Peptides against a protein of PDB entry 6TME. Designs and how they scored, part 13

Target 1, 324 residues: chain A of PDB entry 6TME
Amino acid sequence: NRLKRAYIALQAWKKAFYSDPFNTAANWVGPDVCSYKGVFCAPALDDPSVLVVAGIDLNHADIAGYLPPELGLLTDVALFHVNSNRFCGVIPKSLSKLTLMYEFDVSNNRFVGPFPTVALSWPSLKFLDIRYNDFEGKLPPEIFDKDLDAIFLNNNRFESTIPETIGKSTASVVTFAHNKFSGCIPKTIGQMKNLNEIVFIGNNLSGCLPNEIGSLNNVTVFDASSNGFVGSLPSTLSGLANVEQMDFSYNKFTGFVTDNICKLPKLSNFTFSYNFFNGEAQSCVPGSSQEKQFDDTSNCLQNRPNQKSAKECLPVVSRPVDCS
Target 2, 324 residues: chain A of PDB entry 6TME as posed
Amino acid sequence: NRLKRAYIALQAWKKAFYSDPFNTAANWVGPDVCSYKGVFCAPALDDPSVLVVAGIDLNHADIFGYLPPELGLLTDVALFHVNSNRFCGVIPKSLSKLTLMYEFDVSNNRFVGPFPTVALSWPSLKFLDIRYNDFEGKLPPEIFDKDLDAIFLNNNRFESTIPETIGKSTASVVTFAHNKFSGCIPKTIGQMKNLNEIVFIGNNLSGCLPNEIGSLNNVTVFDASSNGFVGSLPSTLSGLANVEQMDFSYNKFTGFVTDNICKLPKLSNFTFSYNFFNGEAQSCVPGSSQEKQFDDTSNCLQNRPNQKSAKECLPVVSRPVDCS

## One batch from the design tools (peptide; made by RFdiffusion4, then SolubleMPNN)

Design b1_p9_1_s4 (from b1_p9_1, 6 letters changed)
Fold by OpenDDE base, seed 3:
Order: C-alpha cells, then structure tokens, then sequence
Structure b1_p9_1_s4 (fold): chain B 324 residues (1-324), chain A 9 residues (1-9)
C-alpha cells in the first residue's frame, strides 16, 4: 500500500517534468519505485518488514518542472534533496503529510512565493536549505522556534525585519545573505548559544550593531558586510573569543576600530573597508601581523592609503550616530 | 573557512 502511494506520487512528479537533460527519470517506470534513480527505500519505522520510500536525491539533475501536490503521498520521506535543478512554482502544502521530514534541501531552484510555511509543520526537521530561489515576503518568526542545526535563506527575495525570535535558534549556521531584510539586528542575537556562522551580507539592514553580538562565544564567522549599519563597533565584540572571519565592509560605520577587536585570539581575517572609520589601533593596520589579515580601505583614516576624501568623510564623521 | 553561502554539490 505505501509503495503504491509512492508510485502515484513519483509518476505525478515525472509528469510534472518539463525537461530531464540527464534522463534521470528514464527508469521511473513500473511499480518498483525502489529501483528508481534518486529514490531510496528503507524499512518502515513502524513495521521493519515493509519497505517505504525514505529518501529522494535528485541533486544536480538540471530538471525543469514543478512539485505536484501528489508528493504529499510520500509520507515516509525523511530526506528530500532536490538542489541544483530548475524546479519552479511553490512548495506544495500537501508536504505537511511528510511528518518524518528531517532534511529538506530545495536550494538552487526557481521556487517562488512566500516562505514555505509547510516546513514549520515538520516536527523532526533539522536541516532547511531554501537558498538560491525566489522566495519572498516576511520570514516567519516561528522558524527560529524550530530545533534546526542549519538555516540557509540566502539569495532569495525575503524582506522586512529579522524576527526577534532569532535568539531562540539552536542552529550552528544561519545565512540571511543577499535578501531584502531591513531594520536592526535584534538584541536577542546574543542568545544564540550554538551559533558558529552567521551571514547578513547584502541586505538593507541598518541601525547600530547590538552590543549583545559580543555574547556569541562560539561564532567563528560573522559577516555583516554590504548593509546600512551605522555608529561605532560595539566594544563588546572583544568577547568573540572564537571568531576567525569577521566582515563589516560596505557599511556606514564610524568611530575608532579598537585594539581589543583586532587582537581577538582566533581572528584570522577582519575586513572593515568601505566605511567611515576615523581611527584604528596599530593592531588593526594591514600588515601589522603575519597571522592576521586586515582591510581598512576606503575609510576616513589619517595617514592610510586608499581612504575617502575629506569631502566624503566630513558630512558623516562630524555627525556620528550615538548607539548608547 | 568561508561561510556556506553557495549551494553544496
């Protein structure tokens, strides 16, 4: 019975393919769905004597098509990997029936519409990759109430503010890069106890960096480049004891880049170029360390090469934003 | 290591 439902789902999906350049679904014929290329069967969790479709892997198949609602018949699927295809349309709400979903990767496709809220219905979800799509609108705050190991949202059309619920996330990696997010980074960010990597690159984020960033003791990568951030760097960034890669470039930061930041013990690369910093500690100067790389290009620094003109600096540096 | 921004193959 379960494999018959899987057959109906997979045949509906094959009919939803507009192009299959590698003939991936060429063998998707007949009732033996476990022999289908990219379909993986396992013993059912509730009955080990019954084989079920437990996984789909169609990564890099260049398939053009859509996800039909009949995929909701794949009720035993825990792994769904379909990255690097040309699937379009929306994620079907019928996937709410896939209650065993553990890893969901639809990255590098042509999916559209709002955030796929069906992903929030999966109680066991650990990995969510929706990057490199055309998803739009607001990020649901409930995404951070999920016990996810990784959240990949980059290269989409998401807008509005980052939810304050971010501080509840247990994820080690979170990417917001190349969206349309706006507003401030929530102060609750410092509560992300398991965070290793966070990327904000290329959004419309603004305001001051919250002091609470300095509480991210396990962060190895912090990238806030290509935004509209203002004010001074928080002195609490000296608390980033494990940061290796830090990027604040292409913002509107002002003030002094402190010795306490540039002397972070694991810091290997710190980019703060294309801002309005008016001073830096000697430890921040490019070439001051053999173990650390710095970029101070295009700031308002005295006696440094490749700085902004006084005409560009004066209007910004003379009106520092107070972040206190 | 750089952040995981691009799709993994």
Amino acid sequence: as target 1 above (324 residues)
Amino acid sequence: APPLVYPEF
Scores: peptide ipSAE 0.022, ipTM 0.641, DockQ to the pose 0.311
Fold by OpenDDE base, seed 1:
Structure b1_p9_1_s4 (fold): chain B 324 residues (1-324), chain A 9 residues (1-9)
Amino acid sequence: as target 1 above (324 residues)
Amino acid sequence: APPLVYPEF
């Protein structure tokens, strides 16, 4: 019986709660699991006459605890939203039995260990949010082979390089921010045909930006701030016809910021502060447009306020990185 | 840098 399995799972989970400050699981008593707070039932896809647990929503419940292996008995769950709790430990491998998983949000918790590879086993997964946890190690390349709409990885402990498989992603939103990713952005990035927003903020990424970024014609947000990027901005960035928010601040970029970038037709904000740019076009100057906001602070620009000293600039500007 | 906050789906 599917609801009996759900009862076993939910009672095991209730037992795995260390703290339930809002008494969310107070009504988690008895066999009627469909009446449980945060438990949602629907007709089974294979038999509309059978009621099954199809969703969990425990968002913002501040529950401390862990995910017990018995959660693998929730085989009909397609929606699993448990963000903004204090769940710890690892994502159970037993969740591989949740073959209908469509949206998985465990963001803003205390999960640890490697990337939850069990998420890769879900054939129908569209939304993956694991941000604001303590996940660590390498990102599995196979994450980008998934037909995901969104991939939220930010604010974790992920390290190593971004997989070259990124170009296979169909996601509209991808966040890498506030991890320990290193190496270059893969040239395959330009193949991300559905990408609207990509965020690399606050990693250890380095090297030159790939020219292939300019192929991301649907991107509205591109943030590469707070990394170790070097060289000039790719001239191909003039291809970002829909970019509204662009941030390259807090890097080691050099060279000239061109009109072709600052005149992008949808550009609303362009931040290139805290680099080593030695020139900018007049269209890039803060206050040059009423429709666009620019920040050129702390570069190596002449006749601009709040720039680096010649002593700070000269060692970097005199040794430009060739990205060719 | 400030933490990233994106809307929930």
Scores: peptide ipSAE 0.023, ipTM 0.691, DockQ to the pose 0.399
Fold by OpenDDE base, seed 4:
Structure b1_p9_1_s4 (fold): chain B 324 residues (1-324), chain A 9 residues (1-9)
Amino acid sequence: as target 1 above (324 residues)
Amino acid sequence: APPLVYPEF
C-alpha cells in the first residue's frame, strides 16, 4: 500500500525532528497521512482510484532535524518544499526513488556536503532551489543538461569553475551569487536562449567578460558585481536590448564606458562603480537621464567626484588587459 | 525588477 509506505516515511521523519517550534508535526499521528499538516494527497497518475502523497510543504516551519533515508518511500511526491527550516546533514540518495519530482526547494536550511547529485536523477525536475545552505565543492556540469526553469545556487560554498554546459540551460533565472566560483564566465553563456536573470555577485570570477554575453537578448537582469573581472566591457553588450538592471561594480574593469551601453533601450539601472574605468560617455554620467540611474563612483574618471587617486589608478590603467 | 537572489521568509 502506497499510503502505508508514506506513513513509514513520515513517522521516520517526525523522529528525525530535533525541534518543531510551531508544533507542525503535532497532528502527524495515525495512518491518515493525508490529514497531516504540510502533507498533500492526490489521485495517483497511474491509478486515479489510489490516493497518494503528492506533495510536502513545510515552508517556514523552523524545524530542526535531518532528512532520513526513509523519505525515499515517498515515491509519489512531485512537490517537496521545506524552505526556511533548520534541517541539517545531507540530501538522502534514497530520494532517487522520487521519480516524479518536479519542484525541489530545500533553500534556507543547514544542508552540507557536495552538490545533491540525487537531483540530477529526477527526469521531470523543473525547479531547483538549494540556496542559503552549506553545499560545497564543484557544480556538476549535468545540472545544465536538465530542463529547469529556475536554478538557485546562491549563498553556498560551491567552488571551481562554472561549467561550460551553462549554455545548454533553458532556465529563465540562474543565481550563482555568494559562492566561491572561480575562473572565467564560459563563452557558451550566449547560448542560454531563455535567460532573463543571471546573478554572479560575490564570487572569485575573473578574466574578461565573454563577448557572447551580448547574445542574451532576453536578459533583464545581469549582475556580475563583486568579482575579479578585468579588461574593457565588451562592445557586444549593446546587444542587450531588454536589460533593465546591470551591475559591474566592485571589479577590476578598465577602459571606456560607451554610449552604446549606457543608451541601451530598457536600461533602468547601470552600476559600474568601484572599478578602474578611465572614461565614460556623457550618456553614462549620473544625472544625465531622468529614466536611467548610473553610478560611476570610485573609478579613474576625470572631472567626476568620488574617484580613485592617481596613485591607485595609474598602475592598473597603464597596464590594460587585452581581451581580444 | 531586482534579481531573485533572496528567499522569501
Scores: peptide ipSAE 0.022, ipTM 0.636, DockQ to the pose 0.291
Fold by OpenDDE base, seed 5:
Formats: sequence, structure tokens, C-alpha cells
Structure b1_p9_1_s4 (fold): chain B 324 residues (1-324), chain A 9 residues (1-9)
Amino acid sequence: as target 1 above (324 residues)
Amino acid sequence: APPLVYPEF
């Protein structure tokens, strides 16, 4: 009996709660699991006459606890939303039995350990949100082989390079922000067909930006701020016909910020502050447009306010990194 | 709009 398995799972989970400040699981008593707060039943896909647990929504419940292995008995769950709790430990490998998993949101918790590779076992997964946790180690390359609409990885402890498989992703939104990613952005990034937003903020990324970024025609948000990028901005960035928000601040970029970038047709905000740019086109100057906001603060620009000293600029500007 | 960095509520 599917609901009997669900009952076992949910009772094991309730037992794994250390704190339930809103008494969310107070009604988690008895065999009628479909009446449980945050438990949603639907007709089974294989037998519409049978009710199954199809979804969990415990968002914002502030529950402290862990995910017990018995959650693998929830084999009909397609939606698992438990964000903004205090769940700790690891994502159970037993969740591989949840073969209908479509949306998995464990964001804003206290999960630890490596990337939850069990998520890669779900054939129908479309939404993966693991942001605001303590996941660590390498990002599996296979994450980008998944047909995901969104990949939220930000605010974790992920390290190593971004996988070259990123170009296979069909996701519209990908966040890497506030991790420990290192190395270069893969050239394969330009192959991301559906990308609208990509965020690299606050990593240890380095090297030159790949020219292939300019192939991201559907990108509206491109944020590479707070990294270690070097060299000039790729001239191919003129291809970002839909970019609205672009941030390259807090890097080590050099060279000239061109008209072709600052005149992008949808560009509303372009921040390139806290770099070592030694020139900018007149179209890049803050206040030059009413429709566009620019920030050129703390560069090596002549005749601009709030620039770095000649002492800070000269050692870097005199030795530009060639990215060609 | 800012990037979709924060958890959904």
C-alpha cells in the first residue's frame, strides 16, 4: 500500500525533527497522510483511482532536523519543497527511489556534504534548488546533462572548476554565486541555448573571459563580479543583444571599455567598477545616458572621479594580460 | 531586476 509506505516515511521524518516551532507536524498523526500539513496527495499516474503522496511543501516551517532514509518510501513524490528550514545532515541516497521527482527545493537549510548526487538519478527533474546550504566539494559534470529549467547552486561551499558540460545545459537560470569555484569559465558556455540569467558572483574564478560569452543572445543578466578575472573584456560581448544587467566589478580587468559594449540595445545597468580599466568610451561614462546606468568607480581612468592612484594602476596597467 | 539569487518564498 503506497499510503502505508508514505505513513512510515512521514512518521520517521517527524521523529527526525528536533524542533518544529510552528507545530507543522502536530497533525501528522494517524494513517490519513493526505490530511497532514504540508503533504499533498494526488491520483497516481499509473492508477487514477489510488491516492498517493505527490508533493511535500514545508517551506518556511523553520523545522530543525534531518532527512531520514525512510523518505525513500515516498516513491510517488514529484514536488519536494522544504526551503527555509533548519534541516541538517546529508540528502539521503534512498531518495533515488523518488523517480518522479520534478522539483527539488532544499534551499536555505543546513545541509552538508558533497553535491547530492541522488538528484542526478531523477530522470524527470526540472528544478533544482540547493542554494544557501553548506554543500561542498566538486560540482558533478553530469548536472548539466540534466534537462533542468533552473540550477541554483549559490551560497554553498562548492569548489574546483566549473564543468565543461555547462554548454549542454538548457537552464534559463544558473547561479554559481558565493561558492569557491576556481579556474576559467569554460568556452562551452556559449552553447547554452536557453540561458537568461547566469551569476558567478563572489567566487575564485580567474583567467580571461571566453569570447563565447558573446553567443549568449538570450542572456538578460550576466554577473561575473567579485572574482579574479583578467585581461580585456571580449569584443564579442557586443553580441549580447538582450543583456539588461551586466556586472564585471571587483575583478582585475584591464584595457578599454568600448562603445560596442556600452551601447548594447537592452543594457540598463553596466557595472565595471573596481577593476584596472585604463579607458572607456564616452557612451560608458556614468551620466552619459538617462536610460543606462554605469559605474566606472575605482578603475585607472583619466579625468574620472574616484579612480585608483597611479601607484596602484601603473604596475597592472603597464602589464596587461593578453587574452588573444 | 536583481539576479534570482535568493530562495523563493
Scores: peptide ipSAE 0.025, ipTM 0.651, DockQ to the pose 0.327

Design b1_p9_2_s1 (from b1_p9_2, 5 letters changed)
Fold by OpenDDE base, seed 1:
Structure b1_p9_2_s1 (fold): chain B 324 residues (1-324), chain A 9 residues (1-9)
Amino acid sequence: as target 1 above (324 residues)
Amino acid sequence: SLPSIIYPE
């Protein structure tokens, strides 16, 4: 039966624990798996008279161990939350049997290997959090073909380019921060119709920002800081009617920061420090507004404090990148 | 906010 399979899975997992500091699995004894700490049962969708393991919540348990293949026996699990542990190894392919998976959170662990492609096999997945791990390699393009509400990829070892399929994503929140992504932001980004928050912080992204970013009218947070972006800010950024937090700091941007950007109606914080901007509108000057905060530090601006030296600026400013 | 996005709860 289903609970027997769950028992086998959970006992195998308990055996795979190297350390359980809070004794979370202390009561993981006997066939009554529904009484196990962090295990949640519910009536099966196909038969309400049958009780099944529907959820796992071991968040913040500081458990060291790995995920054994027997976890694939938890075929009724829709919620799998095991963040803030010390699980290592890879996500087992046997989890492909968990066809009801809705929310998968393995963030803040020690997982390694390539992107867990098993997550792509879950037809009903809405939430994917794999941040703060050691996942590496290329991001599979298919991740953005899924109807995810949120995609958390930050603080891993992902490399290569961001897939062009990003424009197909229906996610409201996407994080790429603190990886090793390279190349340009795909122009298809403007097609992300539900996007509210996106962060590219601390990668090796380069090239010009695509004009299509200005089509993201629902975005409230856009952070592209700590990359290698070049050229001017797209004039189309004036289309970001709902942006509240915008950060382009620590790049190689040049040109003029315009009124149309700094006067965005919902803009609360705009950081464009540590670039090579050679001009800014009066509306972009820190202190020019009580409602908006700006940081223009370490650019090539005239008559502003804390700017780069002429020696630092001249080689870059004199050779502006044309993004047209 | 960015902290809530980047850092797990």
Scores: peptide ipSAE 0.041, ipTM 0.781, DockQ to the pose 0.671
Fold by OpenDDE base, seed 4:
Structure b1_p9_2_s1 (fold): chain B 324 residues (1-324), chain A 9 residues (1-9)
Amino acid sequence: as target 1 above (324 residues)
Amino acid sequence: SLPSIIYPE
């Protein structure tokens, strides 16, 4: 009996709660699991006459505890939302049995360990949110082989390079922000055909920006701020016909910020502050447009306010990195 | 927008 298995799972989970400040699980008593707060039932896909647990929503419950292996008994769950709790430990491998998993949100918790590779076992997964945890180690390349709509990885402890398989991703939104990713952005990034928003903020990424970024014609948000990128901005960025928000601040970029970038048709905000740019087109000057906002603060620009000293600029500007 | 991307809701 599916509901019996669900009962076992949910009771095991309740037992795994260390704190339930809102008494969310207070009504988690008895066999009628479909009446449990945060538990949602639906007719089974294979048999409409059978009621199954199809979803969990414990968002913002501030529950402290862990995910016990018995959660693997919730084989009919397609939606698992436990955002903004205090769950700790690892994501159980037993969740591989949840083959209908569609949306998995464990964001803003205290999960640790490597990337939860069990997520890769779910064939129908479309939404993955593991941000604001303590996941560590390498990002498995296989994550981008999945047909995900959104991939939220920000605010973790991920290390190593971004996999080249990123180009295979069909996701519209991807966040890498506030991790420890290193190396270059893969050139395959330009193959992300559905990408709308990508955020690299606050990593240890380096090297030159790949020219292939300019192929991301559907991107509306591109933020690469607070990294170690070097060289000039690719001229191919003129291809970002739909970019609205662009941020390259707090890097080590050099060279000239061109009209072709600053005149992008949908550009609303372009921040390139805290770099070593030694020139900018008139169209890039803050206040040059009523429709666009620019920030050129703390570069090596002449005749602009709030720039770096010649002493700070000269060593970097005189030794530009060749990205060719 | 960036806030909606970065911060969970």
Scores: peptide ipSAE 0.044, ipTM 0.780, DockQ to the pose 0.658
Fold by OpenDDE base, seed 3:
Structure b1_p9_2_s1 (fold): chain B 324 residues (1-324), chain A 9 residues (1-9)
Amino acid sequence: as target 1 above (324 residues)
Amino acid sequence: SLPSIIYPE
């Protein structure tokens, strides 16, 4: 019965393929769905004597098509990996029936519409990758209430502010890069307990960096480049004991880059170029360390190469934003 | 690393 439902779903999906350049679904014929390329069966959790479709892996198949609602019949699927295809349309709401969903990767496709809220209905979801699509609109705050290990949202069309609920996230990796997010980074960011890597690259974020960033003691990668951040770097950044890669480039930061930041013990790369910093500690100077790389290009630093002109600097440096 | 974060595998 379960495999029959799977057969119906998979045949509907095959019919929804517009192009299959590698003939991935060529063997998707007949009732033996467990022999289908990219389909993986396992004993059912509730009855080990019953074989069910537990996983789909069509990564890198370059398939053009859409996800039909019949995919909701794949009720035993826990792993759904279809990245690097040309699937279009929306994620079907019928996937709410896939209550065992554990890893959902639809990255690098042509999906559109709002955030796929069906992902919020999966109680056991641990991995969500929707990057490199055309998802748009607001990010639902509830995404951070889920116990996810990783949240990949980059390279989409998401807009509005980052939800305050971000502090509730237990994810080790979160990417916001290359969207249309605006507003400030929430102060609640410091409450993220398991965060290792966070990327804000290439959004429309603004305001001051919250001091609470310094509470992210397990962060190894922090990239806030290519935004509209203003003010000085928080002194609390000295608390980032494990940060290895830090990038604040292409913003509107001002003030002095301190020793306490540049001497972070695990810091290997610190890029703060293309801002309006008017001073830096000696430890921040490129070439000052053999173990650390710095980039101070295109700031308002004195006696450094490749800096902005006085004409560019004066209007900004003379009116520093007070973040206190 | 950043490339692995930003770019799908």
Scores: peptide ipSAE 0.040, ipTM 0.770, DockQ to the pose 0.652
Fold by OpenDDE base, seed 2:
Structure b1_p9_2_s1 (fold): chain B 324 residues (1-324), chain A 9 residues (1-9)
Amino acid sequence: as target 1 above (324 residues)
Amino acid sequence: SLPSIIYPE
């Protein structure tokens, strides 16, 4: 009996709760698991006459505990939303049995260990949110081979380089922010066909921005702030016809910020502060437009306020990185 | 938007 298996799983999970401040699992009593708070049943896909547990939603329950291996008995679950809790430990490998997994949200928890590779085993996964945890190590390249709509990885402890397979991603939203990623942004980034929003904030990324970024015609948000990027902004950024929010602040960029970038048709906010730019077009000057906001603070610009000293600028500006 | 991307809903 599928509901009996679900009962075993859910009771094991309740037992794994250390704290349930809102008494979310207070009604998790008896065999009628479909009445459990945060448990949602639906007719089974293979037999509409059979009711199964199809979804879990425990978002914002502030539950402390862990995910026991018995959760692997929830084989009919397609939606697993447990964000904003205090679950700890690792994602159980037994979840590989949840072959219908479609949306997996474990964000804002206390999960640790490497990337939960069990997520790669789910053939129908479309949404993956593991942000605001303590996942560590390298990002498996295979994550971008998945047909995901969204990939939220921010605020973890991921290290190493961003996989070149990123170009295979069909995700509209990808977040890398606030990790420990290093190396260059792969040139394959330009192959991301459906990308709308990508965030690299607060990593250890370096090198030149790849020219292929300019191929991201549908991107509305591009944030590469707080990294170690060098060189000039690619001229191909003029291809970002739909970019609205662009942030390159807190890097080591040099060169000239061009009209072609600042006049992007949908650009509403462009922040390039805290770099070593030595020139900007008039269209890039803060206050030059009523429709666009710019921040050129703390660069090496002449005749602009709040710039770096010549002493700070000269060593960097005199040795521009050739990105060619 | 950026806030919705970074912070869980």
Scores: peptide ipSAE 0.045, ipTM 0.786, DockQ to the pose 0.627

